Peptides against a protein of PDB entry 2AUS. Designs and how they scored, part 115

Target 1, 323 residues: chain A of PDB entry 2AUS
Amino acid sequence: ADIKREVIVKDDKAETNPKWGFPPDKRPIELHIQYGVINLDKPPGPTSHEVVAWIKRILNLEKAGHGGTLDPKVSGVLPVALERATRVVQALLPAGKEYVALMHLHGDVPEDKIRAVMKEFEGEIIQRPPLRSAVKRRLRTRKVYYIEILEIDGRDVLFRVGVEAGTYIRSLIHHIGLALGVGAHMAELRRTRSGPFKEDETLVTLHDLVDYYHFWKEDGIEEYIRKAIQPMEKAVEHLPKIWIKDSAVAAVAHGANLTVPGIVKLNAGIKKGDLVAIMTLKDELVALGKAMMSTQEMIERSKGIAVDVEKVFMPRDWYPKLW

## One batch from the design tools (peptide; made by RFdiffusion4, then SolubleMPNN)

Design b2_p17_6_s1 (from b2_p17_6, 8 letters changed)
Fold by OpenDDE base, seed 3:
Structure b2_p17_6_s1 (fold): chain B 323 residues (1-323), chain A 17 residues (1-17)
Amino acid sequence: as target 1 above (323 residues)
Amino acid sequence: SMREELEALKAEIDAAT
């Protein structure tokens, strides 16, 4: 997720009109909410769907969606996209996740052996999805990016783990326990990261949202609710980006595919078939789409479809039609 | 009132967490 992508400039003379669009930092509060994502601290107990239903009731919203299910007993980072931003959660589904887990061992194991065996689980692992998952129960590989042991207290092992999307920590702990020869189970689990969303100053509770909504509606204080909601552009920070001319924005906002002449700048390393974010020169999200060309092809070609536009977020009227 | 509705919603959240 944190790979700084090089930015290649294709048109160094392209300017943007400051009168067009609504940059993420300049949206009126109502518009900010309509294009918002909450970095929610999900409490243990409720389902992710119940939590989304409460957010809709708190904020008086018609639509919302979450960036990847947490089990009822699991707490922590749950991105919740609001209203017009609801569909941006699809950018978060494939994003890496981080957890802090408490593993309980079913026997005594020397600390040196615990550390050595857990280090062997970094990299590619084989998993079978649990019965409760909507995913077909086939063996699949998943990447463990890192394991960091935080504390070992006898049979209790607290650790941080970075994983590929759809890695099951409960299954990882079960396999670690088998490799240690004593068995293990997951005692506690918290999600500390979901792509660009992490434990930071933007993390808010359901109670915070209730209070911040009250301050806005009853006291006229927008500051708290504005800070509690991130712009939808946050949910695509981990994606490769393509920045387009002002003259191309209105067509893409109408659902037209992005053609090569509309590109001003783009990230390096885009491959054909990648999910990409189409951005304005003011870093506004226009649409998500599938790359039909590599970065190199988008630089070298003068014409052709660069991105097959799948999901438009920007309203059709934020930029004028310039053709 | 909006306040009473929000307090009732806090109580609903607290009962489920």
Scores: peptide ipSAE 0.494, ipTM 0.935, DockQ to the pose 0.875
Fold by OpenDDE base, seed 1:
Structure b2_p17_6_s1 (fold): chain B 323 residues (1-323), chain A 17 residues (1-17)
Amino acid sequence: as target 1 above (323 residues)
Amino acid sequence: SMREELEALKAEIDAAT
């Protein structure tokens, strides 16, 4: 997620009309909520679905969705997309995750051996989905990006782990325990990152949301609820972006595919088949789609379908129809 | 009242955590 993508400019003279659209920083509070994502600190106990239901009740919302299930006993970063932003969670499902886990060993192991064996689990691992998962129970490879041991206290090992989406930390700990020869289980788990969402000043509790909503509705204080909700554009920060002309925005907002002439600038390294975010020149999310060309093809070609538009977010009326 | 509804919702959250 932290890879700074190069930006290639195709049209350096392209301007944007400041009267069109609603940039993320300039949305009225009601519109900000309609296009919002909460970086929720999920408590242990409830399901991710129960937590989403509470957020809907707290904020008086019709729709919301989460950026990847946390088990009932698991706490931490749960992105919750609101109302018109609900479908942006599709950008977060495939995103990398970070956890802090407490592993309990079933026997005594020298610290040097613990460190050596855990380092061998960096890279590719073979996992089977648990019985309770709706995912087909086929063996699959997953990437462990890094393991950082934070603390070792006898049989308790506290560690940070960065993983590919759909890696099961409980299964990882089980395999580490087998490799150590003593066995192990997951005692505690917290998610510290989900793509662009992490433990930072934007992380809020359910209680914070109740209080912030009260301050807004009874006292007229919008500041707290505004800060507690991130713009939906935050949920696509990790994706490659394509920025389009004002004249192309309304067509894409109506569900038309993005054609090459509409592109002003784009990230380097887009491949055919990649999920991409289509942005305005004001960094507003228009749509998500599948790249039909590479970055190089989008530069070299004068025409053709650049992006197959799958999910439109922007309303049809924010930009004028210019065709 | 909205306040009573929000306090009841806090209590529901607390009972589940």
Scores: peptide ipSAE 0.489, ipTM 0.934, DockQ to the pose 0.885
Fold by OpenDDE base, seed 4:
Structure b2_p17_6_s1 (fold): chain B 323 residues (1-323), chain A 17 residues (1-17)
Amino acid sequence: as target 1 above (323 residues)
Amino acid sequence: SMREELEALKAEIDAAT
């Protein structure tokens, strides 16, 4: 997610009309909310669905969706996409996750052995989804990107872990405990990252949202609620991007596939089949789609379908029809 | 009032956390 992708410019003369669209930083507050994502600090206790329901009640919204379920007992980073942005969660579901976990060991183990064994769990692991998962209970591999031990206090091991989407930390801890020979369980779990969303100044509580909505509606103070809601473009920062001509925006916003002539610039390393974000030259999200070409093919070819457009976000009227 | 509704909603959140 944090790898700065190289940007290849295909058309260095392409200009954008400043009168068209609504850049993420220039949206009126109502429009900002309609295309928003909250970096919510989910409390322990409620389900992710209950939390989304509360956000809809707090902010008087018709629709919202979350960027990947946290179990009731799990706290921390829950991206909640609002209204017209609701479908942007599709970009977040496959995104990597980070957690801080407290593992309790069921016996005494030397610290050197704890460190050595936990290091062996970096890389590919075999997991079976829990019974409560909507996912078919097939054995599957998952990547553990890193394990960082933060603290060891006797039988309590605090660690940071970066994982592939749908890695079960409870199952990881169980297997670590078995490898240590004493057994272990997950005492606490907090999600500290979900793709581009992390613990930072954008992280807000449900109580913050209540207060910020109150300040806006009763006191006319928009600043707090504006800061509490991220533009939907934040939810696609981790995806490879393709930036398109102003003349192509309206067609894509109507659900037309992106063709090669519409491309101004693009990220390196796009493969056929990748999920990509189609952006304006003002960094507005037009659509998500499936790459039908590699980056190299999009550079070399003069024509053809570059992206199969799957989900349009931009309204049809933000840019004029130029076809 | 909107305030009373929001306070009731805070109380509902607090009861669940």
Scores: peptide ipSAE 0.493, ipTM 0.935, DockQ to the pose 0.891
Fold by OpenDDE base, seed 2:
Structure b2_p17_6_s1 (fold): chain B 323 residues (1-323), chain A 17 residues (1-17)
Amino acid sequence: as target 1 above (323 residues)
Amino acid sequence: SMREELEALKAEIDAAT
């Protein structure tokens, strides 16, 4: 998620009209909520769906969706996209995840052996999805980006792990236990990161949301609820971006595909088939789409479909129709 | 009241966690 992508400028003279759109930092509170994502600290106990249902009740919302299921017993970072932003969770599903896990070993193992074996699980691993997963149960490769052992206390191993989306930590711990020769199980699990969402000052509880909503509705204090909700643009920070001309925004907001002439600047390293975020010059999310060209093709070509627009977020009236 | 509804919702959350 922290990969600073190079920005290639195609049109250095492109300006944006300050009267058009609603930049993420300048949305009225109601509009901010309509285009919001909560970095929720999910408690252990409830399902991710129950938690989303509570958020809808707390905030009086018609729609919400989460950026990737946490099991009932798993706590921590659950991005919850609100109302008009609900579909932005599609950007978070493929995003890397970080966890802190407590592994309990079923026998005594020397610390040096624990460290050596756990390091062998960095990189590509073979997993089978658990029975309860909606994902088709077949063997698949997943990336373990890193394993950081935090503490070893006898048979208890506390570790941080960065993983590809849809890596099952319970299965990883089971395989580590087998490789150690004693067996192991997952005692505790907390998700500390989901793409751009992490344990930081933006992490809020369900109780925080109740209190902050009360302060807004009864006391007229919007500051707390405003800070508790992130703009939907945060949910796409990890994606490659394409910034477009003001004249192209309304067409894309109507569901038209992005053509090469509409591009002002773009990230390096876009490949054909990548999920990309289409942004205004004010860093407003217009749409998500599939890249139909590489970055290089988008630079070299004067025409053609650059992005197949799949999900529009921006209202059709924020920018003028120039067609 | 909105307050009573929110307090009841806190209690529902607490009972499930």
Scores: peptide ipSAE 0.488, ipTM 0.934, DockQ to the pose 0.886

Design b2_p17_6_s3 (from b2_p17_6, 8 letters changed)
Fold by OpenDDE base, seed 4:
Structure b2_p17_6_s3 (fold): chain B 323 residues (1-323), chain A 17 residues (1-17)
Amino acid sequence: as target 1 above (323 residues)
Amino acid sequence: SEREELERLKEEWERKT
């Protein structure tokens, strides 16, 4: 999420009609909910699926999905995509995660040695998925982006860790304990980040959602529930983006592939096969798709399929057909 | 009532947390 992507402009004269679409900040409350993502503080105890079911009951929703499973005992950041935004979770599943973990050591280790060994776990690590994981139990590499030791109290080590999606913190702690020679286990775990979602003013509890929904339905106060739900565009902030002409929006919203002439601007560093977000010039999410060209090919070519459109989010009627 | 259902829901998650 922290990689500032350069924006390359292909058409500096491209304008957008302010009467078309619904920018993320200008959606009526009902429409905002239909295209919303909650940054939920998942309590410890329930499964991520139980919590999603509860949100659906609280908010009277037909559909919702979560941006990556937290174990029952794990608390913290669980993005929950609502209704028409439900499929945006596919952008969050591969996103980096941050955790705060409490590691308990099974023996006494000098603090200097703890710090030195934990620093060696920054970078590429080899992991085997746990038995309970639906993921094939093949050895795989995972990137640890950073480890920040917050506190060392005897055998208890509190640390922040940024990791590639599907890194198992329990397994990381086990391997750190082995490297220290005394063994270790995960005492506590909280997720503090899932891609663009973090612990900030947008983080809400299940209790907050009940209260905020009540204030809206009974008191007519929409402000709280509006703030508690992020626009679905938040869930794609970490993806490379392609911004398209108003004339291309309706075609993509109908499921047509994005062709090179429709591109106004794009992020640098798109590779063939990357998941990309197709955006309007008003930063509305039209669709997610697979890049069929690199950024460079999209700049140099005058024609061809730039993006294979996989998931459309925008309604077909927000922009006129201009073909 | 919808309110009673929400209170039952609160009790359900509070028992699990």
Scores: peptide ipSAE 0.206, ipTM 0.853, DockQ to the pose 0.867
Fold by OpenDDE base, seed 5:
Structure b2_p17_6_s3 (fold): chain B 323 residues (1-323), chain A 17 residues (1-17)
Amino acid sequence: as target 1 above (323 residues)
Amino acid sequence: SEREELERLKEEWERKT
């Protein structure tokens, strides 16, 4: 998520009409909810699906989806995309994750050896999905981005770990325990990050959501529920972006592929096949799509399909048809 | 009432936490 992406400007004279669209910070509360994502602090105990069902009941929603399953016993950051934003979870599922884990060792190991061995697990690891996973149990590589030991108390090792999506921390701890020669198990796990969502002032509980919804519906105070829901654009902050002309927005919102002439600016390092976010000049999410060109090809070419549009989020009427 | 449904919902998840 923290990859700084250079922005390449293709058309420095492109302007946007302030009367068109609904920028993420200027949505009426009902519209904000319809295009929202909650940074939920999932409690330990319930499944991620139960929690999503509860949010739908609390907020009177027809649809919602989560940005990546947490096991019942695992707490912490669960992005929940609401209503018209539900499909934005496609951007969050492949996003990197951070956890704080408590590993319990099954024997005594010197602290220096613990630190040395855990450092060797930074980088590429081989994992097998657990039996309870819906994922086909094939061996796969996963990247461990970093391991930060927070505390060592005898046999208890508290650590922060950044990982590629679908890395199993339980399996990592098992392998660390094997490498230490004593064995280990995962005592506790909390997810502290899911892509752009982290433990910050936007993190809310189910209780907070009940109270904030009550304040809005009964007391007319929308401030709390507005702050508890992030704009759907938050869920794509980690993706490479392509910003388009106002004249291209309505076509893309109708499901037309993005062509090269519609591009105003774009991130560097887009490759063919990448998931990209198509944005307005007001940083509104129009659609997700598959890049059909590299950044370089999108700069050099005068025509052609830049993005195959897969998921439209923006309503068709926010921008006028200018074709 | 909507409030009674929300309180029942709180009880439902508190039993699972």
Scores: peptide ipSAE 0.150, ipTM 0.836, DockQ to the pose 0.869
Fold by OpenDDE base, seed 3:
Structure b2_p17_6_s3 (fold): chain B 323 residues (1-323), chain A 17 residues (1-17)
Amino acid sequence: as target 1 above (323 residues)
Amino acid sequence: SEREELERLKEEWERKT
């Protein structure tokens, strides 16, 4: 999420019609919900699927999906994409995660040694997925971006950890315990970040959602439920973006691949095969797709398929057909 | 009623938490 991406302008004269589309901040409440993502504080106990089912019942929704499974006992940041936004979760699956973990050591270790050894686990680590994972149990590398020790109380070590998607904190703690020579286990775990979603003012509980929905339906107060739901565009903030002409929007919304002439501006550093967000000039999400060209190729070429469109989000009628 | 469904839902998640 924190990767600053340069924006390269290909067409500096491209304008957008203010009458077309629905910018994220200008959606009626019903439309905002249809294209929403909740930054849910998942309680400990239920599965991520049970919590998603409950949100659908609370908000009277047909569809929802989560941005990456939390174990039943794990609390914290669970992005839940709603209705027409449900498929945006695919953008969140590969996103970095942050956790606060409580590690319990099985023996006494000097604090200086704990700090020194835990610092050595920053960088690339080798992990094997747990048996319960749908992922094949092959050894794989994962990145630990940072480890911040928050507190050491005897055998209990509270720490913050930033990790690549699909890093198993339980396995990390096990390896730290082995390196310390005493062994360790994960006592508690909370997810504090999932890509662009973090512990901030947008984090809401299931109870908050019940109350906020009630205020809207019974009291006519939409403010709370509006604030509790983020626009789907939030879920793609960490992706490289391509902004397109108004004349290209309807074609992409109909499932056509993005061609090079439709590009107005784009992020630097796109590689062939990257997941990219196709945006309007009003920062509306049109679609997700696979880059078929690099940023440089999209600048230099006059023709060709720039993005293979995989998932369309924008309705077909928000922009006129100009073909 | 919608209210009775919401109360049942609260009881369901409270039993799981």
Scores: peptide ipSAE 0.157, ipTM 0.843, DockQ to the pose 0.832
Fold by OpenDDE base, seed 2:
Structure b2_p17_6_s3 (fold): chain B 323 residues (1-323), chain A 17 residues (1-17)
Amino acid sequence: as target 1 above (323 residues)
Amino acid sequence: SEREELERLKEEWERKT
């Protein structure tokens, strides 16, 4: 999310018709919900699946999905994609995560040694998935992006950690405890970030959702529920983007692959095989797909398949068929 | 009622938190 990607303009004369589509900030409330993502503060106790089931009951939804499992005892940032946006969670599963963890040491260790050893766990680590994980229990590498010690109180170490998707903080703490020579366990864990979703003014509880839905249905006040739900485009902010001509939107919305002539602008640093978001000139998400070319190839070539379209989100009727 | 269902739901998650 924090990587500012350069935007390369390929067609500086491309305009968009203001009558076509539904920009993220201009969707009617029902349509906003149909294409929404909640930045949920998951309470400790329930599973991520139970919480998604509860959101579906609160908001009278047919379907929803979450942007990456939190264990029952883990609280904090759980993105929940709603209705037609449900499949946008595939963009969030591979996204980096941040946590605040409380580690309890099983013996006394000098603070300077704690700080020195924890710094050695920044970078590539080797871990095995826990028994409860649906992931095959093979040894794998994971990146720890940073460790920030917030507080040391005797045997209790509070720290912030940024990690690659599918890094197990419980396993990290176990290995830190072994390296310190005394052993350690995870006392508490909160997720503070999942890709573009973080602890900010958009973070809402299950209680907030009950109240905000009631204000809308009984009192006719849509403002609270509108603010509690983010547009699905938020869930792709961390991906490289390709912006397309109005004339290409309907074809992609019908499941056609994006060809090079349809590109108006794109992010730098796209590689072949990357997951990319195809956007309108109004920053509406049309589809997710696999890049078939690099950014450089998409600039230099006049023809060819730029993106293999894997998942369409935009309805077929938002833009006219111009082919 | 829808309200009674939401109250039962609230009790269900409060027991797990």
Scores: peptide ipSAE 0.208, ipTM 0.854, DockQ to the pose 0.860

